# Designs tried in a protein design run: peptides against a protein of PDB entry 6FRK. Part 98

Target 1, 411 residues: chain A of PDB entry 6FRK
Amino acid sequence: NEEVLNAMLKEVCTALLEADVNIKLVKQLRENVKSAIDLEEMASGLNKRKMIQHAVFKELVKLVDPGVKAWTPTKGKQNVIMFVGLQGSGKTTTCSKLAYYYQRKGWKTCLICADTFRAGAFDQLKQNATKARIPFYGSYTEMDPVIIASEGVEKFKNENFEIIIVDTSGRHKQEDSLFEEMLQVANAIQPDNIVYVMDASIGQACEAQAKAFKDKVDVASVIVTKLDGHAKGGGALSAVAATKSPIIFIGTGEHIDDFEPFKTQPFISKLLGMGDIEGLIDKVNELKLDDNEALIEKLKHGQFTLRDMYEQFQNIMKMGPFSQILGMIPGFGTDFMSKGNEQESMARLKKLMTIMDSMNDQELDSTDGAKVFSKQPGRIQRVARGSGVSTRDVQELLTQYTKFAQMVKKM

## One batch from the design tools (peptide; aimed at target 1 L326 F332 D335)

Design b2_p29_5_s2 (made by RFdiffusion4, then SolubleMPNN; from b2_p29_5, 23 letters changed)
Fold by OpenDDE base, seed 1:
Structure b2_p29_5_s2 (fold): chain B 411 residues (1-411), chain A 29 residues (1-29)
Amino acid sequence: as target 1 above (411 residues)
Amino acid sequence: DEKKEKERKRLELGIKLILKEKLEELEKK
């Protein structure tokens, strides 16, 4: 029994290491799981795999909980949020994502660029802020980040802004000069919250980086970036352990909407390859796919049209990158879509939609679309010519549609 | 609540079917 437990724990530990979970945390988890599992209950014929998975899940939930309540902004007050992190962490992009998040929630939000070290930092922030219609402040001539941050905070306080986000300079290395500059800015503006932005893709380096920031500046919140379909997110556990600060948001891609409040359960489920069914449903609900009720009612009756398939392809395209959507579906591992396969998949969906754009309403709304085309082969030739594809490509689409319609009838 | 959960499961299953067929097509290349 102990050998079986050790073998299963070895498999889980390997998977967690492959998910960029820190080796020390994996060792601690293994010991905690061993102490939490009753070997006598394992002998009683309980599903050993489910028991171990539940114990692992429970201990991972503890690792993402720092035991500290996350800071939240107060309505009707001036909330100063200072961002800190390394160059390339996605800090500047994350400032814009957070500003856009609060703006969409009806907060009076602004951005300050106090990055004087990186050439074009202010232009990048200005471009992002302008695109999102967020007020911004910065300088092309002032080189002291303390002056820029102080003037910007004062300006936006006087204009009664509720959310004042300050982006600071990032360095490529942990330099003492960066930490001194961050402390000088923090002392001048007296932020209500200091947010450390961490790149999840740096793997085992997450602990050392997060610790170096926490040892120099009073980090109160963490945002983890690059939690796209490729980053397994194990570095987030290292950030929480090192900073003792909660993860408040995650960045899930390059788009300004690829930003969500951190949820422990979905995150751990995704880390374990269980998928994020809740996040998928939340994304589907946020898209206000009003047409989903009509589709679901048709699916209940085993009806599926070419139009219904087209609408589903539009929905998939609106949900964002295929890698992210697949990573939310249980049984589709994060490894299923290489970056090359994602672009090819999206191009293939667009091609199928272009073929359907050349169909008429009678063809699209038929409950047996394949039979409409089989009865009048001239329709296939018309659609092929209209969409600039071969008759074979149209037949392949109709074959796929027929398979889907058969699956829907079995549901 | 049960109706929403059934609707949720069907949408999820519809998306899974579409994605599964797309993936099977990508694996065959």
Scores: peptide ipSAE 0.017, ipTM 0.372, DockQ to the pose 0.101
OpenDDE base, seeds 2, 3, 4, 5: peptide ipSAE 0.014, 0.014, 0.018, 0.007; ipTM 0.337, 0.348, 0.363, 0.266; seeds 2, 4, 5 fail the geometry check

Design b2_p29_5_s3 (made by RFdiffusion4, then SolubleMPNN; from b2_p29_5, 21 letters changed)
Fold by OpenDDE base, seed 3:
Structure b2_p29_5_s3 (fold): chain B 411 residues (1-411), chain A 29 residues (1-29)
Amino acid sequence: as target 1 above (411 residues)
Amino acid sequence: EEEEKKREERLKLGIELLYKEREEEAKKK
């Protein structure tokens, strides 16, 4: 029993390391999981793998929880949110995404560009803000970020803005001069929240970077970006551990809509390659699509058919921002998203739907669609011929369906 | 639909006013 536990824990630890989880956190998690698993209960249990996965999941949830409640803006008040982070972290784009998020929620939002270091920073912010119809402040002539930030905050306070987002200079390296500038800006504007923006793709460097920012400025929130790429987000655990601050949002693509509130359970599920079914359900609910209730009810009962998957793809196609939703589906991992523009992702979905259009009702409505095909391999050949695809493409679809259906049965 | 259009127009006007004030302040320096 202990050998089996150790072998399974080794596989999980390897998968977490491959997900950019810090080696120290993986070691600690391994010890905590060993302490949380009763070997006697595991001896009686038919599904040792599920018990280990559940224990790992619980410990990962604890690693994402800093034990501090996330800051939330107060309605009818002036909330100043200062952004900090390195150049290339997606900080400037994330400022616009956050502003747009709050604007869509009916908050009076504005943006301040206090990045005087990067030529064209203000033009970039202006372009993004204008496209999103967000009021903005900045200067082409003022070089002191403290002056720009102070003037902008004062102006938007006087105009009774509720969400005042200040974008600061991002440098390529952690430099003392950057941290001094951030401190001067923070002292001048007295932000209600300081948001550290972290690129998930930096992997093992997340801890050191997050710590360097927290040691200089009072980071109270984290936003993780580039979770649409190959980054599984394991570095986010390191950022939470180093900053002792909650993740409040995640960036899941390049579009202004590629931004969502952080949810612990979906994020950990995605990190483990389980997918984000809960986040998909929430996104589907937010869009109030006609067939949502029936789909959600089936998902709650652990029932998932190929037809239900087809309906989800139709719903995704109706939603527009395909990147976010595909990355939430188990088996449509980052590899499905990372190489393609939105059009390529749509073309892939349309291809999958075309394969499913060649299936019959017995195949589509089976609660074990993959087993229907495995029992009668001639069905795969029929579907492949009917849809003009290879038998391999049909098998890949069935593999994705099986992963998703197995996850739904575990919910 | 008309109230949303009026809201959009007010937002555009507010943004434009914010620009004009800055251009006038920049001309005074």
Scores: peptide ipSAE 0.033, ipTM 0.449, DockQ to the pose 0.007
OpenDDE base, seeds 1, 2, 4, 5: peptide ipSAE 0.000, 0.026, 0.000, 0.000; ipTM 0.212, 0.393, 0.193, 0.249; seeds 1, 2, 4, 5 fail the geometry check

Design b2_p29_5_s4 (made by RFdiffusion4, then SolubleMPNN; from b2_p29_5, 19 letters changed)
Fold by OpenDDE base, seed 3:
Structure b2_p29_5_s4 (fold): chain B 411 residues (1-411), chain A 29 residues (1-29)
Amino acid sequence: as target 1 above (411 residues)
Amino acid sequence: EKEEEEEKKRLELGIKLLLEKRKEEAKKK
């Protein structure tokens, strides 16, 4: 039994190292998992693999929890959020993503460019901010980031902005001059939250980088970027450990909408990969979710109808827009949830449901709903007229359904 | 095959996590 446990733990440790989890954290996790597994319970015929996967998941959940409550902005107050991080971390893009996220939620949000080091930083921020219709401040002539940050914060405080995001200079290297500049800016503007932006693709360098920032400035939040790439995000665990600060958001692409509130369970599930998702699915199966076993069984057989999609949208609508959980559903990628706030995502779901409400049972219950519409284009025009939408909106829904149904058929 | 199985498992997990949270929110009301 101990040999089997050690072999399985070796496989999990290898997978975690391949996911860029720090070797020290992997060693600690191995010992914690080994201590948490009752070998006597493993002897009783329980699926040893499931027990190990559960223990690993539980310990990874602890690694992403710094034991500190995430800072949240106060409605009707002026909340100053300072961003820190290296050049190429996605910091400037993430400032715009966060600003857009809060603006969409109905916060009076603005951006300040206090990056005087990078040529064209202000032009880039201005371009992003203008595209997102976010108010911005910066200078083409002032070279002191402290002056720009202070003036911008004062301006937007006087204009009763609720979310004031300050982007700082990022350099390619951890230089003392950068940290001194960040400290001077932080002291001048006295931010309510300091957000460290980290690139997930730097792997094992995440710990040292995150520590260097935390040792110089009071980092209270972490945002992890580039989780759409090959990076499984294991470096994020190192950042949490080093900063003792929660991950508040993740960047999942280049689009302004490729930005999600951090959730532990989806993140750990993605980190563990295919084999560990099975153990998670099995544990979530112990949660007697009787009502959706029939759906899961249909999905297992590659059957997915427009009605099945409608029922999923109803479930999502009842729970609020779990943009992240939808992002885990193939074909419900960022494009579906991206173009709006939680309310706009809900409005989109409602719009799609309204389109489906104009479909007949033959269209809804077809295992190839898109083919039903392609064979008889007059159905698209009927549904469009019935739901008060364009034929294009119906085609977009059918395209979304087709992507999802193709993924389910490959399942 | 492996990608398809991963996508399946992600979908199943996503649906279940959705349902669990719905049950938790319903208990808070």
Scores: peptide ipSAE 0.000, ipTM 0.249, DockQ to the pose 0.019
OpenDDE base, seeds 1, 2, 4, 5: peptide ipSAE 0.006, 0.000, 0.000, 0.000; ipTM 0.252, 0.250, 0.227, 0.217; seeds 1, 2, 4, 5 fail the geometry check

Design b2_p29_6 (made by RFdiffusion4)
Pose (drawn by RFdiffusion4):
Structure b2_p29_6 (pose): chain A 374 residues (1-38, 47-273, 303-411), chain P 29 residues (1-29)
Amino acid sequence: NEEVLNAMLKEVCTALLEADVNIKLVKQLRENVKSAIDNKRKMIQHAVFKELVKLVDPGVKAWTPTKGKQNVIMFVGLQGSGKTTTCSKLAYYYQRKGWKTCLICADTFRAGAFDQLKQNATKARIPFYGSYTEMDPVIIASEGVEKFKNENFEIIIVDTSGRHKQEDSLFEEMLQVANAIQPDNIVYVMDASIGQACEAQAKAFKDKVDVASVIVTKLDGHAKGGGALSAVAATKSPIIFIGTGEHIDDFEPFKTQPFISKLLGQFTLRDMYEQFQNIMKMGPFSQILGMIPGFGTDFMSKGNEQESMARLKKLMTIMDSMNDQELDSTDGAKVFSKQPGRIQRVARGSGVSTRDVQELLTQYTKFAQMVKKM
Amino acid sequence: ELTKVQKLKLAVGYALTMAERLTELLEKL
């Protein structure tokens, strides 16, 4: 049985290593689901599913904008990850939700970058800012957020150039662009086909600049996007959106369950009963209830107080005979009145007859009356 | 007709039932 756990566990470790999941997290997840584990494919895959939900959970809720206030969003990520494409996908998303959205092109390096964001904004009917001539992105971003602030826009999305960590020149310039415009949220856009080099770059981005949200693009293909577990752990940020194509409407919010599945592959007879049950539990205590001075009108009249401390076990064989629908019903007496067929199975395996209940149903009706009167 | 002791037993039973149910509700929160 120890060999059936390991053959089925190394088959999921290969399922995650093929899904570009970091080898550090696969080796760690393997001995996490081994230590926490101490119709067969369901008792195993359910334990694997709960261990994955533990990993995709960063514990941090997403940054959401406020209507009627200026929200500046700054995009960061590697070269070619889809920043300019997801810039227009997001401005189009909020603009359709009713936000005064605008775009700014703060890329002064990449050829045809302003022309790219201009044509994506021209098509989606979204205001845009940038420059062919301005070579300083700190100047383009500052003079753009200033312009769209004096025009009272609510979503101002600043696009930046692609950068990698070994370029300290572009990491300083990213930090200065973030310090000039002071963004309310910084989004780390990552390609879904990224391998093992993801945790190092995503961590260096978090160190130089404050990353609060992560977007995973190019998920409409074969890439399952296992590199996102390493960006969530590195940036401490949740995934808010995913990209699912080249167009502007190929964009939707991140849902954890489908991504993990792809990455993996009035008084009733019942109340009359419980009140009785507590009066029998407090039943050996009936002599305490005759104590009160001037109140002892009677005590155990006709000896019938002894069987009121004996009927509740027999009535329990009826509850023992009941399932969760009759037991958890608001009116435990209405489930059997409509279907007196349930009065016969309660009588079979519990040994009580269907006759005994007629006297109980009368006793029930009187008890149900005096509580609605209570 | 019901004696005073029988009415008191019913009132105790009702109060205990309500306390049990409130405990169950707090446990489910």

Design b2_p29_6_s1 (made by RFdiffusion4, then SolubleMPNN; from b2_p29_6, 21 letters changed)
Fold by OpenDDE base, seed 1:
Structure b2_p29_6_s1 (fold): chain B 411 residues (1-411), chain A 29 residues (1-29)
Amino acid sequence: as target 1 above (411 residues)
Amino acid sequence: PLSDVELLMLLAGLKATLEERKKREEKEK
């Protein structure tokens, strides 16, 4: 039994290391799991694999919980949120995502660019803020980030803003000058929350970076970025361990809406490759796909039209990146679809939708759309000409529709 | 043509929608 336990723990430890979990945390987790598993309970014929997985899951949940309550903004007050992090961490993009998140919730939100080191930092923030219709402040002439931050905070306080986000200078390396600048800014503006932004793709370096920030600045919250890529998020555990601060949000893509509140259970489930069925259901519910009672009744009767397929393509395109959706399905790893494959998949869906945009209501609403086209081949030629595609492309769409409709009938 | 994976994604989304609807219908009873 101990040999079996050790073998299974070795596999889990390997998988966690491949998920960028810090080697020290993996060792500690292995010891904690060994101490938590009663070998006598494993003798009772319970699925040893499920018990070990549950014990691992429970210990990972503890590793992402720092035991500290996350800071939350107070409604009707001025809340100053200072962002800190390395250059390339996604800090500036994350400032805009957080501002947009609060704005969509009815908070009076603004952005301050106190990054004087990076050429074009203010132009980038201004571009992002303008696209999102978020008020912003910065300077093209002032080089002191303390002055810019102080003036911007004072301005937006006087204008009764509730959420005041301050973006600071990043550096490529942990430089003492960066931390001194951050301390001077923090002392001048007296932030209610300091948010450390961490790139999940840096893997095993997450611990050392998070520690260096915590040792110099009073980090109270963590945001993890680039969880849409190859990063399985194991670096997030390192950030929590080093900062002793909760993860409050995660960045899940390049879009301004690719930003969500951190949820422990779904995150650990995804980290273990168990998928996120709950997150998939939540995303489906946010789309109000249940409002299409006509579709649900058709599906119950094994009916599926070209219009129903078109609506499903629109719904999937609204769910966000295909890599993220696939990563929510059990058995599909986050690495299953490269960014290149995702763009190609989206282009394929858009091409199919463009072909269907050239179809008439009789063709779209037929329960046997393929038969409508087979009986009148002139329809294929019309649709092909209307959409600027070959007759072969239309025939391929009809073949896919037929396969899809057959799968729906088996559900 | 959509890959088999893209078709599986579409089916998984439909299945999730149907399962959630069934759970709501079961809670309303």
Scores: peptide ipSAE 0.055, ipTM 0.604, DockQ to the pose 0.140
OpenDDE base, seeds 2, 3, 4, 5: peptide ipSAE 0.017, 0.021, 0.016, 0.017; ipTM 0.414, 0.419, 0.411, 0.407

Design b2_p29_6_s2 (made by RFdiffusion4, then SolubleMPNN; from b2_p29_6, 18 letters changed)
Fold by OpenDDE base, seed 1:
Structure b2_p29_6_s2 (fold): chain B 411 residues (1-411), chain A 29 residues (1-29)
Amino acid sequence: as target 1 above (411 residues)
Amino acid sequence: ELSDVELLMLELGLKLTEEERKKREEELK
């Protein structure tokens, strides 16, 4: 029993290390899991794998909970939120995402660019803010970030803004001058919250980076960026451990809407490769796909038409990037769709939809669409000409449809 | 081999049917 436990824990520890979980945290987790597992219950024929997975899941949930309540803005007050982080962490993009999130929730939100170190920082913020219709402040002439931050905060306070986001300079390295500048800005504007933005893709460097920021500035919140399937979420555990601050949001891509409130359970489920069933359900429900009930009813009866397939392709396209959707499906590892494969998969979907746009209602609504085309080969030629594709491309679509319809009949 | 699209549609269809089943099982309690 102990050998089996040690073997399974070794596999889990390997997977966590591969997920960029810090080696110290993995060691501590292994000890905590060993202490939490009742060896007598393992002897009684319980599924040892499920028991270990549950114990690991429970200990990971504890690692992402710093035991500190996340700061939340107060309605009708002026809430100053200062952003800190390294250059390339996605800090400036995250400022815009957070501003857009609060704006969509009905908060009077604005952005301040206090990054004087990076050439074009203000132009980038202005471009992002203008695209999102968010009010912004910055200077092309002032070089002191303290002056810009102070003037911008005062301006937006006087205009009764509720959410005032201040973007600061990010540097490529942990430099004392960056931390001094951040401290001077923080002292001048007296932020209600300091948000540390961390790139999840830096892996094992997350602990040292997060600690360096926490040792110099009073980080109260963490945002983890680049969780778009390629970045392993293990660095987030290191950030929480080092900062003792909660993760409040995650960035899940490059789009302004690729930003969500942090949820512990879905995050740990993704980290373990279990998928994000809850996030998929939430995303499906947010789409207000009125036709989903009708589809579910047809699927239960083993009925599937070419129109049903077309509607599903539309739904998939509305759900956003394919990588995010696949990363929500259990058993599809985050690595399954490289960015290249995603564009190719979307192009394939669009091609299939274009073929179906050339079909008539009789063809689309037939419970045996493939047989309609097989009985009258002239339909294939018509659809091929209408969509600008080969007759082979139409036959490939019908072959895919037939495979689906057969799988639906086996459900 | 099922294409990524084929797998996604199956997984979405399966999950939607499982969730609707669970919802009905909760409404019957």
Scores: peptide ipSAE 0.016, ipTM 0.396, DockQ to the pose 0.097
OpenDDE base, seeds 2, 3, 4, 5: peptide ipSAE 0.000, 0.007, 0.000, 0.013; ipTM 0.273, 0.356, 0.249, 0.317; seeds 3, 4 fail the geometry check

Design b2_p29_6_s3 (made by RFdiffusion4, then SolubleMPNN; from b2_p29_6, 18 letters changed)
Fold by OpenDDE base, seed 3:
Structure b2_p29_6_s3 (fold): chain B 411 residues (1-411), chain A 29 residues (1-29)
Amino acid sequence: as target 1 above (411 residues)
Amino acid sequence: ELTEVEKLMLELGLKLTKEEKEKRKKKLE
């Protein structure tokens, strides 16, 4: 029994190291798991693998819990959120993502660019903010980030903004001058929350980097970026351990919508390669996809229409980028969705929906939609003309529908 | 043709709705 436990723990430890979990944390986890597993319960014929996985999962959940409640903005107050982190961490894009998140939740949100070090930082922020319709402040001429941050915070406080996000300078290296600048900005604006943005792809360097920021500024929250790539997010555990601060959000791509509140259980499930089924359920629930009840009821009766397919495509498109959704599926590695394939897949779905927009209710609501078109080929020509596509494209859609309806009938 | 990804996405959307119904049912019990 102990040999089997040690072998399984070795495999788990290897997988955690491959997921960029810090070696010290992996060692500690191994000891904690060994102490938590009752060898007598393992003798009782329970699935030893499941017990070890559960014990590992429980200990990983503890590692992402700093024991500190996450800061949350207060409604009707002016909440100043300062961002800190290295250049290339995704800090600037994350500021825009967070601003957009709060704006979509009905918060009066704004952005301040206090990055005077990087040429074009303000233009980049302005472009992102304008695209998202987020008010912004910055300067092309002022070189002191303290002045820009102070003026911007004062301006937006006077305009009764509820969420005031301050992006600071990031450098490629941890330099004392950067930390002094961050401290001066923090002292001037007195932020309600300091968010450290960390790139998950830096692997074992996460601990040292996170510690260096926490030792200089009062980091109270962590955001982990680039969890759409090869990084399984093991570095996030190191950031929590070093900062003693909760992860509040994760960045899961380059799009402004590639941003979600951190959830411990889904994150650990993904880290272990179990997939994020719970996070996918939560995303589906947040989208108020209640209309899926009617679809499930139809599917139980073996009914699947072109309208049902259209609604599913709408649901998929509302769930966000395919990369995020696929990255939540067990066994779908991040490699399955090259960035090129996502845009192409979305464009393909949109094309299919455009073809279906030219169909009538009789065609859309028929339980045998393909047969409706096969009996009256003139319908294919009408739909093709209405959607600006070839008759072949309509036939391909009907072929896809038929294949899909057959799969659904097997479910 | 629907990619295997698009097929799987639709399959998952359907599964998730079933699982959520089961979770809601268990909360009412």
Scores: peptide ipSAE 0.012, ipTM 0.327, DockQ to the pose 0.157
OpenDDE base, seeds 1, 2, 4, 5: peptide ipSAE 0.000, 0.000, 0.000, 0.000; ipTM 0.241, 0.253, 0.216, 0.233; seeds 4, 5 fail the geometry check

Design b2_p29_6_s4 (made by RFdiffusion4, then SolubleMPNN; from b2_p29_6, 18 letters changed)
Fold by OpenDDE base, seed 1:
Structure b2_p29_6_s4 (fold): chain B 411 residues (1-411), chain A 29 residues (1-29)
Amino acid sequence: as target 1 above (411 residues)
Amino acid sequence: DLSDVEKLMLEVGLELTKKEREERKKAEE
């Protein structure tokens, strides 16, 4: 029994190390799991694998919870949020994502660029803020980040902003001068929350980096970026352990909408390769696919139109990157689809939708769309000309539609 | 032709839509 337990724990520990979980945390987890598993209960014929998985899951949940309540902004107050992190961590992009998140919730939100070290930092922030319609402050002439941060915070306080986000300089290396600058900015603006932004792709370096920030500045929250499939997120556990601060949000891609509140259970399920079916269902529900009731009724009757196929393509495209959706399905790793293959698939779906945009309602709503086109070949030529594609491309679409309609009938 | 991944994504989308409806029906009962 102990040999079987040790073998299974070795497999789990290997998988956690491959997920960038820090070796010290993996060792501690192994000891905690061994102490939590009753070997006598394992002898009684319970599925040993399920027991170990449950014990591992429970201990990982504890590692993600620092036992500290996350800071939340107070409505009707001026909440100053200072961002800190290394250059390339996604800090500037994350500032814009957080600002957009609060703006969509009806908060009066603004952005301050106090990054004087990076050439074009203010232009990048300005571009992102302008695209999101978020008010911003910065300087092209002032080189002191303390002055810029102080003036920007004062300006937006006087304008009764509720969420004031301050982006600071990031450096490539842990330099004492960076931490001194961050401390000077923090002392000048007195932030209500300091957010450490961490790149999940740095793997085993997460602990040392997170600790270096916490030792110099009072980090109260963590945001983990680049959880878009390549980073398994094990570094997030190291950040929580080192900072003793909760993860409040995760960045899941390059788009401004690729940002979500941190949920412990879905994160651990994904880390273990169990998928996130619940998060997939939630994401489908958030899309308000209410028009799906009519689709589902048609599907129950084995009816599937070209319009129904178009709506399904729209729904798939609204769910986000295919790699993320597949990564939420159990047994499909995030690496199942390369970024190149994903862009090609998205381009292919968009091309098919563009062809269907040139179809009329009679063609789109026909229960036998392929037969409508086969009876009147002039329709194929019209659609091809309207969409700027070959007649062959339209025939390929109709062939694909026929295959899907047959699959729907088997369901 | 749609790739096998695109076909799978469509199948998954259809299956999720079916499950959501079954859950809504169970919540109304």
Scores: peptide ipSAE 0.052, ipTM 0.566, DockQ to the pose 0.161
OpenDDE base, seeds 2, 3, 4, 5: peptide ipSAE 0.008, 0.027, 0.022, 0.017; ipTM 0.312, 0.414, 0.401, 0.341

